# Peptides against a protein of PDB entry 3J47: the designs that were tried, part 106

Target 1, 121 residues: chain A of PDB entry 3J47
Amino acid sequence: IRLTNQLKSLKGLQSKLKDVVEYLDKVINKELPINHTILGKLQDVFNLLPNLGTPDDDEIDVENHDRINISNNLQKALTVKTNDELMVIYISNLVRSIIAFDDLIENKIQNKKIQEQRVKD
Target 2, 69 residues: chain B of PDB entry 3J47
Amino acid sequence: YEEKEESNLAATKSMVKIAEQYSKRIEEEKELTEEELKTRYVGRQDPKKHLSETADETLENNIVSVLTA

## One batch from the design tools (peptide; made by RFdiffusion4, then SolubleMPNN)

Design b2_p23_7_s2 (from b2_p23_7, 12 letters changed)
Fold by OpenDDE base, seed 2:
Structure b2_p23_7_s2 (fold): chain B 121 residues (1-121), chain C 69 residues (1-69), chain A 23 residues (1-23)
Amino acid sequence: as target 1 above (121 residues)
Amino acid sequence: as target 2 above (69 residues)
Amino acid sequence: ALSELQKLLNEALKLIEEIEKKK
């Protein structure tokens, strides 16, 4: 099951990378503006890979042609940035959920006190 | 290349601004939690409700930010 | 329960601050 899910995720990443390459080719051919589709594809990659681990492990081998490396580095930087934004949003949602849970607990405690007072009365 | 770099820089600046707004929203949420703690201590329901509402608004704004990001 | 939630909130806030420091 885990290996199958990892393979599926890798296949999804591979498909997205292929789509990014195809988009880059279209941009090189002046068919599409550079910025919107790369960002969209990176967002799609992040949406598909919510658990991109710590930024330290992404030593992608820089051996390919300088322009491809610059594009890959820019895409990587945009990907990292998007991941950081998603992490901030995730943590924010977690904090909000915690606050809402605290309010729920307080409401339950108050309701319990009201019930105890009614039983005494 | 330069246009992409400029767009990436602009996107990065926008993300920094979103992070700053997020930090501010977290502080607002903390203030609401403190008001809730004070209301819990004082036994007055009104400040707790206001804190809860502000926390919910902060959460909604973060959710909208995540959905738009 | 409330104290634990506050701890979790504080931990989440610290994580946000750490992310902000890395940016």
Scores: peptide ipSAE 0.375, ipTM 0.837, DockQ to the pose 0.012; fails the geometry check
Fold by OpenDDE base, seed 4:
Structure b2_p23_7_s2 (fold): chain B 121 residues (1-121), chain C 69 residues (1-69), chain A 23 residues (1-23)
Amino acid sequence: as target 1 above (121 residues)
Amino acid sequence: as target 2 above (69 residues)
Amino acid sequence: ALSELQKLLNEALKLIEEIEKKK
């Protein structure tokens, strides 16, 4: 299930990245304006799927037209950066959750000690 | 193009700053956890509680940062 | 259990530091 969800997310991101690349190609060809919405959506996708910005995707984009590649590379870099930031936030939240869990364990231990003391009295 | 690049660069710089802030928050969380550990050994509930509260605050700040990102 | 949790916390912190270094 988890791996399947990760694969699904990766496929979704890949599809979206493809759409972005296609859009960027259209922008380079002056067929479409630079759609901030696509960039935003890409960022949103990356924000939703921080793990998808692996370095390997940067190498594949080199074959497309230089400007799209630069914009895609920059967008990818920004997306990777956003993903990294989201990953940091996620990890921080995990750390906080772990700390909170540690506190709960400690509280439980303390409660046990208090109960043991009450039984001795 | 240049304006967009500049905006992206600015966004990137902002993200770096957020990452630095995040790192600092993580450090604060670590400090809280250390105080909690010390409190477990000393058996004094108050320092541990304070550490827990600081960790919770750090977590909250990270959540807010995620929500604002 | 607590020691393991602390270890996990430290590992998470290390990961955060590594991410920060990459940014």
Scores: peptide ipSAE 0.379, ipTM 0.839, DockQ to the pose 0.013; fails the geometry check
Fold by OpenDDE base, seed 5:
Structure b2_p23_7_s2 (fold): chain B 121 residues (1-121), chain C 69 residues (1-69), chain A 23 residues (1-23)
Amino acid sequence: as target 1 above (121 residues)
Amino acid sequence: as target 2 above (69 residues)
Amino acid sequence: ALSELQKLLNEALKLIEEIEKKK
């Protein structure tokens, strides 16, 4: 059950990442203005892919007025921070899953030993 | 612009808090693992079960954190 | 099985440590 839930969560993340990619492509094609929605999706993508914090030097045209740049920088910083946090959470969940798996293995071993003892008896 | 900055600051603070919670959860997981190790040595099933339960709780907390993030 | 689990646990711990070092 837990592993299945983790897999489901991972699939959900994958779907979201795909949506973000599609959105980014639309932004690159100038079909959408640099909207809050793009930044939100970018944040979603970064949250999904902590390694997307390599600023591809995709020249976000610095020509947008100083205030927009400041907002974008702050948003980028927040996105990076959010990505780092999500990574930590993901790793923690992974570790917990491993521990739970270890316990399951041990329980299985114990059950096997009990069964073997019952057969000897 | 100011509202966005404030929102970003709040988000940053929330992220720091989540990181702290994560660190605490990791420590709890380590403790559970140590108890499991001890249980393996003592041959008592009970400490191992307790470690497993604590690990599960840590996992659940991490999952909740991911879902809330 | 137990040894493999221990290995996985150690790997997970190492990953956590690496993340902490990057922070």
Scores: peptide ipSAE 0.355, ipTM 0.831, DockQ to the pose 0.013; fails the geometry check
Fold by OpenDDE base, seed 1:
Structure b2_p23_7_s2 (fold): chain B 121 residues (1-121), chain C 69 residues (1-69), chain A 23 residues (1-23)
Amino acid sequence: as target 1 above (121 residues)
Amino acid sequence: as target 2 above (69 residues)
Amino acid sequence: ALSELQKLLNEALKLIEEIEKKK
């Protein structure tokens, strides 16, 4: 189930990336204006998938024009930055949850001591 | 292009600043947990409560930061 | 339990520091 959901999410992301590439090609060709909505949706997808593995250094075809590389690098950098920020937030929330759990354990120990004293009285 | 680059640089600097603030908050939370441990041995409830409250405040600030990011 | 929590906290702090170092 979890793996299937991950595969489905990956397929959805792949389809969206294809749509973004197609849109960017149309913008480069001056056929369409820059669609902020597509970029926003792509950012949303990246924000939702922090574990999108480092795209391996593989075949991003080096040959496509400097502007696409800058926009893609910026988008990748923003995505990585967003993922890192989300990871930091997640870790922080985990730490706070652990502290809250320790407090709960201490409260339980205190309650147990109080009950033991009441049984002795 | 230049405006977008400047905006991204500013956003990146802001995120680094947020990360530094977060690291500082984590250290403050750790200090409170140590005080709670000491208080557990001393049998004083007040320091433990203070540590718990500071940990909760740190958590709340992180949640707000996540919601505003 | 508390020592384990401290260990987890230290690991989390280390991870945050590593993320900050990469940035």
Scores: peptide ipSAE 0.365, ipTM 0.830, DockQ to the pose 0.013; fails the geometry check

Design b2_p23_7_s3 (from b2_p23_7, 16 letters changed)
Fold by OpenDDE base, seed 5:
Structure b2_p23_7_s3 (fold): chain B 121 residues (1-121), chain C 69 residues (1-69), chain A 23 residues (1-23)
Amino acid sequence: as target 1 above (121 residues)
Amino acid sequence: as target 2 above (69 residues)
Amino acid sequence: LLEKLKKFLDEAKKLIDKIEEEK
């Protein structure tokens, strides 16, 4: 459910972004007049999007480097952090699986001993 | 779309909380392993079963964390 | 078999401890 909702949100955002790009291209080509309402909404979106286009803003706040960077450079740092988190989760799952397996083996050994004792009685 | 975005934001906040819980779960897993070691020495079924159950719960929580991540 | 299992469990615990130290 959660993943499906995230995917749906991303798809909706992507579709909206595509529509905006198509509109901007038509305005640039003078095929359509500038719609001020759409432009204002787009400007709001751009103001909320950290600078996608300036590679030089050194203020990659070190604290935000560890957080989920949606932008490509941000996304790279986020991808690294996400990879590290996924690795930690993977190792922890592996350890838990090992412990569970150990318990299963011990239970099986105990069960076998109980059966052997019953056959001797 | 908005509901899903809100859900994703909630998920991100939940991830931070999961990281803290993860440290606690690691400690619980360690305690279980110690109890299992003790149970192996004492030869009684009950502590071993409890250790196994807690290890399983810890594993399940990690799987849920991976699925949420 | 039990000794091997114990060794594996000990290694798993060491891995968990390392992960905690990296946090």
Scores: peptide ipSAE 0.453, ipTM 0.845, DockQ to the pose 0.008; fails the geometry check
Fold by OpenDDE base, seed 1:
Structure b2_p23_7_s3 (fold): chain B 121 residues (1-121), chain C 69 residues (1-69), chain A 23 residues (1-23)
Amino acid sequence: as target 1 above (121 residues)
Amino acid sequence: as target 2 above (69 residues)
Amino acid sequence: LLEKLKKFLDEAKKLIDKIEEEK
């Protein structure tokens, strides 16, 4: 459910972005008048996500490294953070698996001792 | 879309919280391992079971964290 | 089997310690 919702949100964002690009292309070509309300909302989105709209600016603002925010340059820093989280989760899963195996082995040893006692009785 | 965005935001916040809780989960895993060690020495079944259950819970939380990431 | 499990636990603990050091 959660992954499906995230995927749906990402697809919706992708569709909206495509619509925005298409709208901007039509405005550039003077095929459509500039809708000030849409442009204002887009500007607000760009101000909230300054790094989403400029494909050219390689400036990885190092400071936002710790926050999972939606922006593409932020997405690189977020990708690093996500990678770190994934590593932590992977190691944690490994540790849990080891503990579960330890318990299994101990249970097996106990069961063996119980069987040996039953054979002696 | 908005519900999913809210869910994703909540997921992201949950991931940050998971990262903070990760150190605590590691300590819980150590405690479980210590209880297993104690159970091995004392021969009491109950502490070992408790350790196993806590380790399993820690594993499940990590899996949920991975699925959320 | 038990010795192998112990080795695996020791390796996992070392890995956890490394992650804690990187934080």
Scores: peptide ipSAE 0.431, ipTM 0.849, DockQ to the pose 0.009; fails the geometry check
Fold by OpenDDE base, seed 2:
Structure b2_p23_7_s3 (fold): chain B 121 residues (1-121), chain C 69 residues (1-69), chain A 23 residues (1-23)
Amino acid sequence: as target 1 above (121 residues)
Amino acid sequence: as target 2 above (69 residues)
Amino acid sequence: LLEKLKKFLDEAKKLIDKIEEEK
């Protein structure tokens, strides 16, 4: 469910970005007037996106290095962090799986003992 | 789309919390493993079941954390 | 079989501890 929602959100964002690009191309070609409302919303989206382009804010790179990939340069640092978090989660899942298997093996051994006892009776 | 974006943002915030809780979950998993080992020796089925359930919950939380990252 | 599973669990725990140390 979560992955599907993330994929749907990403697809929606991609579609919206495509619509914006198509709109910008039409404006450049003078086929349509600039829709200020769409441009304003896009600017708001870009402002909410972590700044890809200003190398000068060294502090923002460090704080976001530990958080999810929001935007390209910041996104690279965030990708590394996301990968580290994913590795931790993967290892944790592996450990849980091992514990679950341990319990399964024990249950199987107990079931076998119960069956052996029933055959002896 | 907006509902998924909100869900993804909430998931991201949850991931930070999950990173902090990860160490706690690992400890809980270790405790469960010790209880399972003890239960194997003591022959009490109930502690083993509880350990298995907690291990499963820890796995599910980790999977949710991975899916949220 | 149980001993092998225990060994695997111990290795997994060590791996988790290493990840915690790297944080």
Scores: peptide ipSAE 0.468, ipTM 0.857, DockQ to the pose 0.009; fails the geometry check
Fold by OpenDDE base, seed 3:
Structure b2_p23_7_s3 (fold): chain B 121 residues (1-121), chain C 69 residues (1-69), chain A 23 residues (1-23)
Amino acid sequence: as target 1 above (121 residues)
Amino acid sequence: as target 2 above (69 residues)
Amino acid sequence: LLEKLKKFLDEAKKLIDKIEEEK
């Protein structure tokens, strides 16, 4: 369910982005007037998007670290952070699996001892 | 679309909370390991079982975190 | 087997402690 919702959201965003590109191309070609309301909303979206294009070194706004969905350069730094988080989760899962396995082994040893005692009686 | 975005935002907030809860889950896992060690010495099945159950719950929570991620 | 399990558990605990230190 969650993955399907994320995929649907991404598809919707992709479709909207395509419509915007097509609209911008038509405006450049003077085929359609600029829809100021759509353009204003798009500008707001672009202002919320980290600058994709030029890696000018300085303002890696640390604040946008939480938005994994935002574009390429910030996306690379966010990808590294996400990879580190996934590694931590993976290690934790391994530790839990080990503990569970240890308990299973001990239970098996106890069951074997009980069976050996029953055979001696 | 908005419903999925809200679900993803909730999932992301849950991941941050999971990172904090992860430290707590690690402590719960340590407690389980200590109880298991104590149970190995005492030979009583009940504390060991409780430790195993808490380890399993911790594992399930990590799996849910991975799936959310 | 039990000694190996204990060693693994100790290593797991050390790994968890490192993760906590990195946070």
Scores: peptide ipSAE 0.447, ipTM 0.848, DockQ to the pose 0.009; fails the geometry check

Design b2_p23_7_s4 (from b2_p23_7, 15 letters changed)
Fold by OpenDDE base, seed 5:
Structure b2_p23_7_s4 (fold): chain B 121 residues (1-121), chain C 69 residues (1-69), chain A 23 residues (1-23)
Amino acid sequence: as target 1 above (121 residues)
Amino acid sequence: as target 2 above (69 residues)
Amino acid sequence: LLQELKNFLEESLKLIDEILKKK
């Protein structure tokens, strides 16, 4: 039962990862714009990956353990790197949004001043 | 394994470079925002808009740089 | 960044496939 559930979860993850890869290929080829919601979901998946790649099951043979440990360490390092890069992108987008908002406020203030001047004339 | 480690190191170095570029662009954006504030006080409409546009372009370039890294 | 993310995902997929083959 537990193993079957893990296999099902892994298959679900595999399908999702395949979809993400296909999406990323389309973005790289400039066929589609970057979707922030997809990136956020991907980030959530990556944050859960370290927990999924650590099977608490002690019994896996030592040679597989080294490859799995190296793969897990590499996956962890890649996950950290990916998270850092995504965080930088997120912050950059946030800052850009703040600037755009400031411009909107200024435009609104200017429009109000123009309207007040027209009422005085 | 070694090729993957080398690739990770190269990617990490690229990320550091992007972070430095991002920091520089944030500072440029801040300078532009200060000029916008000054323009608000002076009541000069055009310089403030230009500053805002320049800040937006700087941020866009930062985002694109981070995405391409 | 996107290419690195893609590479990471591809590696993750390969790892998942290996795990699936062992079961």
Scores: peptide ipSAE 0.440, ipTM 0.822, DockQ to the pose 0.100; fails the geometry check
Fold by OpenDDE base, seed 2:
Structure b2_p23_7_s4 (fold): chain B 121 residues (1-121), chain C 69 residues (1-69), chain A 23 residues (1-23)
Amino acid sequence: as target 1 above (121 residues)
Amino acid sequence: as target 2 above (69 residues)
Amino acid sequence: LLQELKNFLEESLKLIDEILKKK
């Protein structure tokens, strides 16, 4: 039962991973814009990966354990890297939005001044 | 295994460099925003628009750099 | 970044496939 559930979870992860790869290929090829929601979901999956990569201490052959640990460590490192990169992108977009908002405020103030001048004339 | 560790280390170093570049660009963007605020008081439309456009371009370049890295 | 993420995902897929083949 537990092994079957693990296999099912692994298949689900595999399917999701494939979907993400396909999405990333489309973004790289500029076929689709970056979907922040997909990236957020990917981040969530990655944040759950450390919990998946704790091999339960069951006596599974030492050679497989080392490979799994290395894979998990690589996954964790890549997850952290991806999270950091996504954070940088998010902050950059936020800053860009703030600048755009500041411009809009300025334009509104200028328009108000122009209207006030027209009323005085 | 060693090759993977080296690759991860190289990637981490590259990320640190990108983060530093990003921090610098954010500071440049803030300076542009302060200049826009100053220009707002002077009542010149054109300098403010130019500053905003430059800030947007800087942010875009930062995003592209992070994505390329 | 995107390419690195893609590479990671591809490696993860390969590992999953290897685990699936061993069972």
Scores: peptide ipSAE 0.433, ipTM 0.821, DockQ to the pose 0.066; fails the geometry check
Fold by OpenDDE base, seed 3:
Structure b2_p23_7_s4 (fold): chain B 121 residues (1-121), chain C 69 residues (1-69), chain A 23 residues (1-23)
Amino acid sequence: as target 1 above (121 residues)
Amino acid sequence: as target 2 above (69 residues)
Amino acid sequence: LLQELKNFLEESLKLIDEILKKK
């Protein structure tokens, strides 16, 4: 039962990962816009990957350990790079939001001044 | 390993260059916001709108650059 | 970045396939 559930979950993850790869290919080819929700879900997956790489000290043969370590190190390096890029994107979006708010405040002040002038006329 | 390290180093250098360009664009955006603030005090509405639009375009270019990085 | 993410996902898929073959 537990093993069957794990296999089902792994198959579900594999299908999802394939869908993400297909989506990324379409984005790279400029066929589709970047979907922020998909990107956020990918980030969540990457943030969970380092937890999968905690070596439980079980006797996994040295060759499997090296491949797992290489994969984990690659995953960590890719995660760091992805996190840095996402941080830059987040900061850029925050700055855009601040500018947009400043413009909204200015527009509101201008509208108020126009209304005050119309009441005086 | 070595080829990957070289590729990662090149990618990191490119990212640093993008970060520098981003910092410069943020400064340009701040200058635009300062001009908008000055325009608020002068009461000239049209220059402020143009400045805001230019700031938004600068931010858009920054995001596109980060996404392509 | 996107290409690197794609490469990582492809590698992850290969690992999952290997795990599935071992069970």
Scores: peptide ipSAE 0.423, ipTM 0.811, DockQ to the pose 0.109; fails the geometry check
Fold by OpenDDE base, seed 1:
Structure b2_p23_7_s4 (fold): chain B 121 residues (1-121), chain C 69 residues (1-69), chain A 23 residues (1-23)
Amino acid sequence: as target 1 above (121 residues)
Amino acid sequence: as target 2 above (69 residues)
Amino acid sequence: LLQELKNFLEESLKLIDEILKKK
């Protein structure tokens, strides 16, 4: 039962990973815009990966455990990098939005001043 | 093991460089916003528009750099 | 970054495939 559930989870992860790779290829080729929601979900998946690596004490050969630990550590490092880069993108987009709003507010104030001058003439 | 460590070190160095470039671009954007504020007080349209355009270009370059990283 | 993420995902897929082949 547990092994079958693990196999099913692994197959589900494999399918999702394939879909993410296909999405990333489309983004790299500029066929699709970056979807922040997809990136956030990917981050959530990666942040859950460390919790999958709880060493239950079962005698799985030390060599396989080291490869899994290296893969998990690499995944953690890549997750942290991905999170940092996503935060940078998010902050940059927020700053750009704030600048755009400031310009819109100024344009509205100028338009209002022009209308007030036209009413006085 | 060694190849992965070397790759991680190279990637980390690249990220530090990107972070430095990002910090510099954020400061440039802030300077542009200050000039926009000054222009808003002086009531002169031309410097403020140029500042906004330069901020947008800086942000676009940041996004492209993060996407390439 | 996106290319590095893609490369990592491809390596992870290969690892998963190896685990699946061992069962």
Scores: peptide ipSAE 0.404, ipTM 0.812, DockQ to the pose 0.068; fails the geometry check

Design b2_p23_8_s1
Fold by OpenDDE base, seed 5:
Structure b2_p23_8_s1 (fold): chain B 121 residues (1-121), chain C 69 residues (1-69), chain A 23 residues (1-23)
Amino acid sequence: as target 1 above (121 residues)
Amino acid sequence: as target 2 above (69 residues)
Amino acid sequence: FKELLQKLEEFLNRVPEPVILIP
């Protein structure tokens, strides 16, 4: 459910961006007048988007590095953090799997001992 | 779109909570392993089964956490 | 990360060696 919602949001954003690009191309080609309402909303969206165009490392506010969802350079640092978190989760799953396997083996040993006792009786 | 953005924000908050729960689950897993060692020394079946079930629950919770991350 | 790995190693050392049960 969560992944599906994230994917649907991303697809909707992509579709909207495509529509805006197509509109801007038509305005540049003088095929359509500038829709000021769409441009204003787009400008608001771009102002909320972290500056994708300036690779300057300096605006990576260290406090926001901890939060998963921000722009490419921040996204790189966030990708590293996410990778570390995923690695921790993976290792923990591995440990839990090993414990469960050990318990399974011991249950099998006990079952075998019970069977051997039943054959001797 | 807004519902999904809200869902993503809720998901991020849930991830922080999952990290805290994860630390607690690791400690619970360690306690279970110690109980299993004690059960091997005492030779009784019942504590071992409970340890296995809790290890399985812990594993399932980690898998769900990985799938959610 | 390193501290978690150490806890994992301690856990692995507490897992008794799998007795190969001959089926």
Scores: peptide ipSAE 0.466, ipTM 0.849, DockQ to the pose 0.010; fails the geometry check
Fold by OpenDDE base, seed 3:
Structure b2_p23_8_s1 (fold): chain B 121 residues (1-121), chain C 69 residues (1-69), chain A 23 residues (1-23)
Amino acid sequence: as target 1 above (121 residues)
Amino acid sequence: as target 2 above (69 residues)
Amino acid sequence: FKELLQKLEEFLNRVPEPVILIP
């Protein structure tokens, strides 16, 4: 369910971006008048997009951390953080699997001892 | 779309909280392992079972966290 | 206990490390 919702949101964003590109092409070709309201909203969206092109601005806008997919440099820093989080989760899962395995081994040893006692009786 | 964005934001906030809780979960896992060790010496099945169940719950929570990430 | 820890370590070594997808 969650992954499906994320994919749906991403597809919606992609469709909207395509519509914007098509609109901009029509404006450049003088086929349609500039809709100032749509353009203003689009500018707001672009201003919220981390600058893909300038390596030099150290302002890691911490607020864009949620949008892993939109900007390569911020995406790189976010990807590193996400990798660290995934690694921690992985180690946690390993440790839990280890404990569960230890319990299974001990249960098997106990079952074997019970069987050996039943054969001696 | 908005509901999914809100769900993703909630999931990300949950991941940050999970990272903080991870240290606590590691300690809970250690306590569980110590209780299992104690249960091996005492020979009582019940404390060992409870330790195993707590380890399994801890594992499940980590798997859900990975699937959310 | 020690043998169980060794099997656990072997299991951990079989779990693929989270591929740090460093893009």
Scores: peptide ipSAE 0.478, ipTM 0.855, DockQ to the pose 0.015; fails the geometry check
Fold by OpenDDE base, seed 2:
Structure b2_p23_8_s1 (fold): chain B 121 residues (1-121), chain C 69 residues (1-69), chain A 23 residues (1-23)
Amino acid sequence: as target 1 above (121 residues)
Amino acid sequence: as target 2 above (69 residues)
Amino acid sequence: FKELLQKLEEFLNRVPEPVILIP
């Protein structure tokens, strides 16, 4: 469910980006008047996108480090962070699987002992 | 789309909280494993089952956290 | 992250080695 929602959001963003590109192409071709309101909202969205290009050392607000995909440098840092989080969860699942396996082994030993006792009776 | 973005933001905040809860869940899983070890000595089947169920629930929560990450 | 990894490693080290019970 959650992954499907993320994928749907990404597809929606991709569709909107495509609509913007098509709109910009129509404006360049003088087929449609420039809708300043749409351009302003788009510009606001792009300004909220972490800057891909300028390596200027200014305090990239550490708070947006959790948002996976937008800026190549930020995206790289976020990809690394996501990879680290996934690794932790993977190891955690491995530990739980080991515990569950230990319990299963013990249950098998107990069942074997119960069967051996039933054969002796 | 907006509801899904909000859900994704809530999911990301939940992941940070899940990392903290995960450390706590690992400790709870260890306690249960100790209880299972103790239950192996005490011969009561019920605590072992409860441990296994809690380990499975913890595993499921970690898998959901990975899939969310 | 490193602290979380360290806690995880400590957890892995506390996981009793699965007693390979040969059936």
Scores: peptide ipSAE 0.495, ipTM 0.857, DockQ to the pose 0.011; fails the geometry check
Fold by OpenDDE base, seed 4:
Structure b2_p23_8_s1 (fold): chain B 121 residues (1-121), chain C 69 residues (1-69), chain A 23 residues (1-23)
Amino acid sequence: as target 1 above (121 residues)
Amino acid sequence: as target 2 above (69 residues)
Amino acid sequence: FKELLQKLEEFLNRVPEPVILIP
C-alpha cells in the first residue's frame, strides 16, 4: 500500500513537471502569454525541489554558487541521512533474518529428535 | 496526489523516529537471541518461541520502515 | 551460534552494502 502511494505521488509529480515544461515551451515560442501565477508556483516548486541538477552552464553569478553549495550541502546531508537510515534498516533486516534462521535450525533439530523418538516406539 | 504527499511527509518524519528506535530494536533482538541460547541449554521450548516471534515483529517493522524510506 | 554468525556474515556479504553514495 505505501509503495503504491509513493509511486502514484511520483507519477503525479512527473505529469505536473511535464505540463510545466510544455507550458514553458509554449511561452518561449510566444504561443501563450507569461502567466505570472503559474510561474510563481513553478518557482516555488523549483525552490522546494532539491537542485537535482544545475546543468553545467558556467555563467551563473557568484551569489547563486553559495546557494547552490548550501543546497548541494543540504542535499548531500539529506542523502547521507537517507543512506544511514537505509543502512540501519538493512542491518536490522539482516539481524532479524539471522534470528529467524537460528530458530529454523533449532526447530529442525527438535523435529528430528521427535521423529527419532517416534521410530523407537 | 495530496493524500500521498501527506503520507510521504508523515513517512519521512516516521523514518527519523525509526532511526532512533532502531538501536533499541537491535538490542531487543540480541536479548532474544541470548534467551534462545539459554533456552537451548535449559530445554525450555517456550522462551525460544517468544524470541522468534519478537525477532519476526522487529523484522516486519524494519521492512515497513524500508518501504517508507 | 558460531555457524549462525558465519551464515550471517555470508548474508551480509550477499546484500550489497548500502552504497554510501558519498556524493
Scores: peptide ipSAE 0.487, ipTM 0.863, DockQ to the pose 0.016; fails the geometry check

